# Peptides against a protein of PDB entry 4N78: the designs that were tried, part 298

Target 1, 186 residues: chain A of PDB entry 4N78
Amino acid sequence: HFQVICRLLGYQGIAVVMEELLKVVKSLLQGTILQYVKTLMEVMPKICRLPRHEYGSPGILEFFHHQLKDIVEYAELKTVCFQNLREVGNAILFCLLIEQSLSLEEVCDLLHAAPFQNILPRVHVKEGERLDAKMKRLESKYAPLHLVPLIERLGTPQQIAIAREGDLLTKERLCCGLSMFEVILT
Target 2, 155 residues: chain B of PDB entry 4N78
Amino acid sequence: MAELQMLLEEEIPGGRRALFDSYTNLERVADYCENNYIQSADKQRALEETKAYTTQSLASVAYLINTLANNVLQMLDIQASQLRRMESSINHISQTVDIHKEKVARREIGILTTNKNTSRTHKIIAPANLERPVRYIRKPIDYTILDDIGHGVKW

## One batch from the design tools (peptide; made by RFdiffusion4, then SolubleMPNN)

Design b2_p28_6_s4 (from b2_p28_6, 15 letters changed)
Fold by OpenDDE base, seed 5:
Structure b2_p28_6_s4 (fold): chain B 186 residues (1-186), chain C 155 residues (1-155), chain A 28 residues (1-28)
Amino acid sequence: as target 1 above (186 residues)
Amino acid sequence: as target 2 above (155 residues)
Amino acid sequence: SEEELKKFIEKILEELDRLHLEAQELLS
């Protein structure tokens, strides 16, 4: 599903969606959630000491339950605040999954473009084969596919410019070193 | 352009006029041959003369038609070439626009990105220049993970 | 199409050439 979304939206669409999601998340965090957090801080016990271990796990739990009774009983916390937190969480997850899906698509694009860009795959050398010989064979095999050099040789200046720009755009991908998710987490 | 103009304005119209004139001349020749045949005491000679004129006339018409046809073909070839050039130009413009759109899109998404932190501490480092178009830095990607996905390029 | 037109013209030319040859043969 996310792959389809990535394909459908493209970079621009994804950017718009991500930007809007960030706005929503910021709005939720700075608005409703912040208000609830402030309220919770007001009702939070000023002194909450660890109970004695002699009370055991049930007793300790009961102690904390008692100390936080007002918070636990705050119905709006569960209905509104937690809902907003879920929305934030969902937004974050959405962004993560979109980025992951986009990265996969980008990697696939890079892979498909590699033969045309003088990028050779990693070659496994069998015993008895020389790595250099195998690499030379691969280079020779893919040499005719090198698009930019081919166009530079045969194309018009305009075509060369387009080819170079296209090559650059093909090589430059977010997955190569950029993360949207890290920005979202900030 | 000059050649096309010459074809359109001079050669083809001229050929058409020549063909028309030839038609008129053929009518005169026909009339002459008919009259000559009727008036001649030697019908065989008159017939042979008619055959000669007929052959000449046919050859002339064939030549005129052939010349005209070739000029029309040449005209069409030139026009086809012009259309191909126009198509190429349009394609170039289209590609330029697409590239531009892609660049814009990438800039837009780029502002929402930061460099991947390679640090084990996973500290989110804010990019120093958020306002600058994020240059995509190519890092080596291990493509082997994709070897099992789809029909790989036959090595 | 342009190509079809070209082919048509070429056919006409071929036919004219044929007719001319036939006429010459008949008059010979």
Scores: peptide ipSAE 0.020, ipTM 0.570, DockQ to the pose 0.005
Fold by OpenDDE base, seed 4:
Structure b2_p28_6_s4 (fold): chain B 186 residues (1-186), chain C 155 residues (1-155), chain A 28 residues (1-28)
Amino acid sequence: as target 1 above (186 residues)
Amino acid sequence: as target 2 above (155 residues)
Amino acid sequence: SEEELKKFIEKILEELDRLHLEAQELLS
């Protein structure tokens, strides 16, 4: 599904969606969640002394439970705040999945374009075969398919410019070195 | 443009008119030849005259048809050439627009991206020996590095 | 083609000649 979405939206659509999601997340974080956090901070016991180790883990837990009882029982926290946090989480996950899907699509595009861009596949050299010889054969085989040189030779200046631009756009993909997800986390 | 206009406005219509006129004249000539043959005491002479007129008339028609046909063909060739040029122009514009749109889109999405922290681990150890002009065998871009991206999410 | 038309005309002329000969034979 995410792949289909990526294909449908393209870079522009994805960008728009991501921007809007970021806005939503920001709004949730700065709005409702922040308010709840502030409220919770206000109701938090100012002096929560670590219970004596003598109470053991269960006792400590009970102690904290008692100290935080009002917070835990805060119904709005469970209903609204956690829902908003879930929404934020879902948005983040969505962004991650979209990025991953986009990366896959980009890789596919790169692979499809490779024969036309003088990108040779890694040749598995069987034992006894010279890598260089195989590569030369491949180069010779695909040399006529090199689009930019072909157009440079046969095309108009305008066509050459377009071909170069297209080639550049084809080669430069986000998956090669860019991450959207890291920005979102930031 | 001037040639095409001349063909469309003058040569082809003129040729069609001429052809039509020649057709009407042929009918008159035929009638004349028929009457002349019937009325003439010298049938051989009348026939020869008929042949002459027929040949002349048909030759004229043939010429007119040929001229008209050539003009039409020329017109079509010019138009085809113009269409091809227009198509080329449209395609160029379309491609330019598409490239521009793509660039804009990429810029937009690019704003939302940061450079992937290249994990320090794959130190491309530059081989030390600078000396031999190792023919930059463009190392095939190992897209396998990208293979790790996407293994997990079967969605 | 002009050549085809010429051939056609020639055929017509030949037919006219034939008809003329036939007519002469009948008058004769």
Scores: peptide ipSAE 0.032, ipTM 0.527, DockQ to the pose 0.003; fails the geometry check
Fold by OpenDDE base, seed 1:
Structure b2_p28_6_s4 (fold): chain B 186 residues (1-186), chain C 155 residues (1-155), chain A 28 residues (1-28)
Amino acid sequence: as target 1 above (186 residues)
Amino acid sequence: as target 2 above (155 residues)
Amino acid sequence: SEEELKKFIEKILEELDRLHLEAQELLS
């Protein structure tokens, strides 16, 4: 589903969706969630000591649950605050999945474009074959497919300009070193 | 352009008119040959004359058709070439627009990106000294302070 | 096309000859 969404939206659509999600997340964090957190901090027990580790993880959890029981049972916290946190979580997950799907699409595009951009695959050399000879053979095989040099030789100035720009756009992809998710976490 | 205009306005219409006129003339020739054959005492001579006129007329029509056909073919070739040039121009404009749109889109999404950082896993070190559990007396929390929170933002 | 035209003309001439012979037979 996310792959289809990425294909349908493209870079422009993804950018718009991501921007809107960031706005929503910011609004939730700075608004309702912040207010709840401030209020909860005011009513939090001033002295909450760590229970003895001897009680184990279940005992410690029960201890904290007991101390925070009244806060956790607050109806508005359960309905509004946790719902908002869930929405934030969903937004983050959505962004992650979109980025992953986009990265896969970009990698596929790069792989498909590679023969036309003078990018040769790494060849596994069998024992007894010279790497240089194999590489030279591959270069010779794919040389006629190099699009930009071909257009530079046979094309009009306008076609050459478009080919160069297209080649640059094809090479420059987000998956090569950029992350949207890192920005979202920031 | 001048050649195409000449073909469309002069040569092809002229050829069509010539062909039509030839048709009318052929009818007259046919009538003449028929009458000549009926009235002639020498039927063999009349037949030979008819054959000569028929051959001449057919040759003339064939020439007119061939000339007209060649002019039409030439016209079509010129038009096809013009269409190809127009297509090339449209494609160039389309590609330019697409590249521009893509650049804009990439700038927009680029604002939302940063360099991939290798996440250093910070080990959360558990505090070594777990303090003794203090018996906490539960004070009732007054939740009325929260009553005004949440009514305003209908999501 | 020229050869085809010649063949067509020859066919017409043959038909004219046939018609002439038929006409002569009717007049005899």
Scores: peptide ipSAE 0.032, ipTM 0.573, DockQ to the pose 0.003
Fold by OpenDDE base, seed 2:
Structure b2_p28_6_s4 (fold): chain B 186 residues (1-186), chain C 155 residues (1-155), chain A 28 residues (1-28)
Amino acid sequence: as target 1 above (186 residues)
Amino acid sequence: as target 2 above (155 residues)
Amino acid sequence: SEEELKKFIEKILEELDRLHLEAQELLS
């Protein structure tokens, strides 16, 4: 589904969605969540001593539950604050999945374009074969598919310019060195 | 452009008129030949004269039709060439617009990106023991487990 | 198709040229 979304939206659509999600997340964090966190900090016990290890895990949990009873029972925390946190979490996950899907699509596009752009895969050399000979053979095999040089020889100046720009756009992808998710995490 | 205009406005209409006039003239020639044959004492001479007029008339009509046909073909070729040029121009504009749109889109998304921190590839000191690369079976993280926690986007 | 039409017209033109030549031969 994310792959379909990426294909339908394209770079522009993804950018718009990501920007809007970031705005929503920012609004939630700076608004409601911040207010709840401040309120919680005010009502938090200043001194919470660790109970003795002898109480075991259930006893320790019960102790903390008792100390935080007022906070846990705060209805607005459960309904509004946790919901907002879920929304933030979902937004982050959505951004991650979109970026991953976009990266996969870009890699596929690069792979499909490679024969037309003089990008040759690293050939596994079998024992006894010269790497140079194999590479030359591959270069010769794919040479007729090089689109830009072909257009440069046969096309008009305008066609050449468009071909070069198209080639550049095909080669340049976000997956090569850019991350959206890192921006979201900062 | 001037050649196409001449073909459309002068040569082709002129050729059509010439054919029409030729038809009218042929009718007159036919009437003349018929009357001449009936009135002539020498039928053989009259027949030869009719044959000559018929041949001349056929040659004239053939010439006029051929000229007109060639002019029409020339007109069509010029028009086809013009259409091809227009198509090329439209394609060029379309491609230019698409490239521009893509550049704009990439700029917009680019603002939302940062450079991937290339973690300094620590020199993987090849451990001496060639442990068989454990095929990291990337278990697809089933994120469906999170579907119950948030109002997730329905996939 | 445009190509078929062109070929057909060319054939007609060739026939007309033949007829014209035959007519010229008869006039000679």
Scores: peptide ipSAE 0.029, ipTM 0.573, DockQ to the pose 0.005

Design b2_p28_7_s1 (from b2_p28_7, 14 letters changed)
Fold by OpenDDE base, seed 4:
Structure b2_p28_7_s1 (fold): chain B 186 residues (1-186), chain C 155 residues (1-155), chain A 28 residues (1-28)
Amino acid sequence: as target 1 above (186 residues)
Amino acid sequence: as target 2 above (155 residues)
Amino acid sequence: SSELNQRLLEHLETNGFDMEEVLNLVRS
């Protein structure tokens, strides 16, 4: 599904969606979640000392349950605040999955374009074969497919410009060194 | 442009008119041949003359048609060339627009990106000992081990 | 006219016309 979304939206659409999601997340964080956090801070015990370990885990739990009784009984926390947190979580996951899917699509595009851009795959060398010889053979095989050099030789200046720009756009991908998800986390 | 215009405005219409005039002239020639045959004492000579005129007329018509056809073909070739040039121009514009749109899109999404912290992935130092490629024996993955993991239907 | 045309056709069928001359004229 995310792959399809990536294909349909393209870079522009993804950018728009991501921007809107960021706005939503921001609004949730700065709005409702912040308000609940403030409320929680108000009802939070000012002094919560660690109980003695001699009370054991059950006793410690009961202690904290008692201290946090007002918070636990805060019904809106469970219904509204947790829902908002889920929405934020979903947004984060969505962004992650979009980025992953986009990266896959970009890699596919790079792989498909590689023969036309003089990008040679790593050749598996069998024992006894020279890597250099295989690479040369591969280069020779794909040399006629090199689009930019071909157009530079045969094309008009305008065509050359377009070819170069197209080549650049094809080579430059987010997966090569950019992360959207990291931006979302900041 | 001038050549195409000449073909369209002068040569082709002129050729069509010539062909039409030829039709009229052929009718006159036919009338002449008929009258000549009727009035001539030497019918054989009259027939030979008619044959000659027929041959000449056919040749003239053929010439006119050929000339006209060639002019039309030339016109079409010029027009085809013009269309190809137009198509090329349109394609160029289209490509330019597409590239521009793509660049804009890339910029927009780029704003939402940061450089991946290439954590120095520890170079997996390949162990110096080239472990002999252990023949990967595909053990069938027993997926039943996963049956207890998740909210799947306990069969 | 019909009789003349018939005679002409018969004559042309019998004697033919010089197509080579016509072709030469077209090629010139």
Scores: peptide ipSAE 0.011, ipTM 0.617, DockQ to the pose 0.004
Fold by OpenDDE base, seed 1:
Structure b2_p28_7_s1 (fold): chain B 186 residues (1-186), chain C 155 residues (1-155), chain A 28 residues (1-28)
Amino acid sequence: as target 1 above (186 residues)
Amino acid sequence: as target 2 above (155 residues)
Amino acid sequence: SSELNQRLLEHLETNGFDMEEVLNLVRS
C-alpha cells in the first residue's frame, strides 16, 4: 500500500502529506500532550524512594502501583492523552514507512536508468577470467545505450539541455543521502 | 511554407482546372472525330486519325491525373511533416514543464530532509564509578507470579 | 504532336504507367 501511495503522490504529494503530518504532530505535542505532561508532573510524588528489595518484585510493583494510583486512575489520561500519543506514534510510523517505500522506488528507478547512464554493475568474475576484459566488453556492449552522449551527437541544443537535466534529476535521488525520518525525529 | 502555399493555392487548383478543361476538350475532340468519320470519303484514314487523337487524349489525361496526384501527395507529406514538428515542439514544452515541476517538488520535499549522519558511535563514557559487577545471578523469571496480576487472558 | 506524345509516354513509363496496356486498349 505504501508503495502505491508513493507512486501516486510523487515527491510533491509526499511532501504535502509529510508537512501536514508534522503540523498535526506539533499541534498534539505542544498542545494536549504538553498540558497533560505538566499536569502529570504536578501530581507525581515528590519523593519516590525505592522500596527495600526484601519486599520482592510483587511487593515493589504494588508499592509503585499505590504511589501512582492517582495517575493510573486519571481517566482523561487514558482516553485523551494515550489517544494523542497513539496518533503521534502512528504519524511517525507512517512517515517511516513512506520514506522506506520511496527509497525502494528510487532505487528501482536508479537501477532501471543505470544502463542508460553508463552505470554498470560489477560482473562476477569466474576464476581465471580477467575482470577488466569483461568489464570493457560490457561497457562496449552498453555504450550505444548511453542516452546523453547519443543525444549530444544527434539532438538539437534544446534536446541536449533537456537530456542533461533529465539525467541529473535521475541521478540525484533522496535515498542517496537524505532522510526525512530524521527530520521528523528532531 | 512557400512550397505548401504554392501547392494549395496554385498547383492543385490549377491541376483540377486543367482536368476539367481537358474534359471539355475531349468532348470537342470526340465530336470532331465523329463528324470527320461520317463526312470523310476515306473511312480508314479517319479511323486512324481518331485512334491517334484517342491515344493522345488518354496520355494527356493520365499525365494530368498523375501530376495532380503527386502534388496532393506532396502536400500531404509537407503537412504531415509540419504536424510532426509541431508535435515535437509541444513535447519539448511538456518535458520542460515536467522537469520544472519535478525540480519544484524536489525542493519542497528536500526541505523536509536532512543528511543521513552516520551516527558516530558516541563514546560510551564509562561512568567514573564503575559499580562493582554485581554477580548477575540469573534467577529464572517465574512468569507465574504475574498470573494473578491484571486481566491476563486465562488460556 | 507526335513528339509531345512521345515525351508524355516516356514520362508515364518512368512513373510506372503501363503504356503498353494503354496503347493496346487504343488499338483494339
Scores: peptide ipSAE 0.007, ipTM 0.626, DockQ to the pose 0.005
Fold by OpenDDE base, seed 3:
Structure b2_p28_7_s1 (fold): chain B 186 residues (1-186), chain C 155 residues (1-155), chain A 28 residues (1-28)
Amino acid sequence: as target 1 above (186 residues)
Amino acid sequence: as target 2 above (155 residues)
Amino acid sequence: SSELNQRLLEHLETNGFDMEEVLNLVRS
């Protein structure tokens, strides 16, 4: 689903969606969540010490349940605050999955463009074969496919300019060094 | 441009008119040949003259048709060339626009990006008071007490 | 053009009228 979304929206659409999500998240965090957090801080037990490990996991859980009873019973926290936190969480996950999907699409584009951009994969060398000779042969094989040099030789100045720009745009991808998710987490 | 205009406005219409005029002239020639043959005492000579006029007329028509056809073909070639040039121009503009749109899109998404983090090692801070590990006794934990906390109320 | 016309006339006088031949002559 996320791959389809990425394909459908493209860079521009993804950017718009991400921006809107960030606005929503910001609004939730600075508004409702912040208010509830402040309220929770006020009702938080002033003294909450770590229970003795001797109580075991169940006893520790009961201890905290007792200490936080008033908070747990706060109905508005459950209905509103936790819902908002879920929305924030979903937004974050959405952004992560979009970035991952976009990265896959970009990698595919890079791989498809590679033969036309003189980007050759590392060739597996069998025992007794020279890597250099094999690479040279591969380079020679794909040399006619190099788009920019081909257009530079045969094309008009306008075509050359477009080819160069296209080549650059093809090479420059977010997956090469940029992350959206890191920005969202900040 | 001037050549195309000349073909469209002068040569092709002129050729069509010439061909039409030739049709009318051929009718006159035919009438003449018929009358000449009827009136002539030397039928053989009249026949030879008719053959000559027929040959000439056919050649003339063939020439006119060929000339007109060539002019039409030339016109079409020029028009085709113009269309190809227009297509090339449109394609160039389209590609330029697409590149521009892509650049804009990339700028927009780029604002939402940062450089990928290099591997950063974070220091884990140990708690100051490590409680002595008690022998772990696995006891069943009743998590039902958390049911009231974790369920997002579906609105 | 005048030369072509003359060639056509000569051809028609010698060989008679054949459209294919005339077209070939015109295309030559």
Scores: peptide ipSAE 0.011, ipTM 0.603, DockQ to the pose 0.005
Fold by OpenDDE base, seed 5:
Structure b2_p28_7_s1 (fold): chain B 186 residues (1-186), chain C 155 residues (1-155), chain A 28 residues (1-28)
Amino acid sequence: as target 1 above (186 residues)
Amino acid sequence: as target 2 above (155 residues)
Amino acid sequence: SSELNQRLLEHLETNGFDMEEVLNLVRS
């Protein structure tokens, strides 16, 4: 689903969705969540001592449950605050999955373009074969597919300009060194 | 442009008119040949004359058709060349626009990105008009209720 | 003109009517 979304939206659509999502997250964090957190901090027990270990795990849990009972039973915390936190979590997850899906699409595009851009994979060398010789043979095989040099030789100045720009746009992808998710987490 | 205009306005219409005129003339020639053959005492001579006129007429029509056809072909070649040039121009413009749109899109998404391995911490800025949550009323908790809960060693 | 007509007639009688051939005869 996320791959389809990435394909349908493209860079521009993804950018718009991410921007709006960030606005929503910001609004939730700075607004409702912050207010509830402040309220919770005010109502938190001023003194919370660790119970004795002799009470065991159930007794300790019951102690904290009792101490925090009023907070846990706060209706607005469950209905509003936790819902908002869920929305923020979903937004973060959405951003992560979109970035991952976009990265996959970009990698595929790079791989498809590679033969036309003189980007060749390393070939496996059998015992007794020289890597250099095999690579040279591969380079010679794909040399006619090198788009930019071909157009530079045969094309008009306008075609050359377009080819170079297209080549650059093809090579420069977000997956090569950029992260949206890191920006969202900051 | 001048050549195409000449073909469209003069040569091709002129050729069409010439063919039409030729058709009417051929009908007259045919009538003449028929009447001449019927009225002539020397049928062989009349036949030979008819053959001569027929050959001449066919040659003339062939010439007119060939000339017209060549002019039409030339016109089509010129038009095809013009269309190819226009197509090339349109394609170039289209590609330029597409590249521009892509660059804009990449800039937009690029603003939302950072280099991998860079930890940037952004400060969360609170909105000015926050809805106040419903006031929480804390009830005092009696912790003595928990003194009997657990299997702890009573010291 | 008489010689051309004769050649054209002979050609038409022998080969039938071909536009290209007739044109070539007229040009020649």
Scores: peptide ipSAE 0.005, ipTM 0.609, DockQ to the pose 0.004

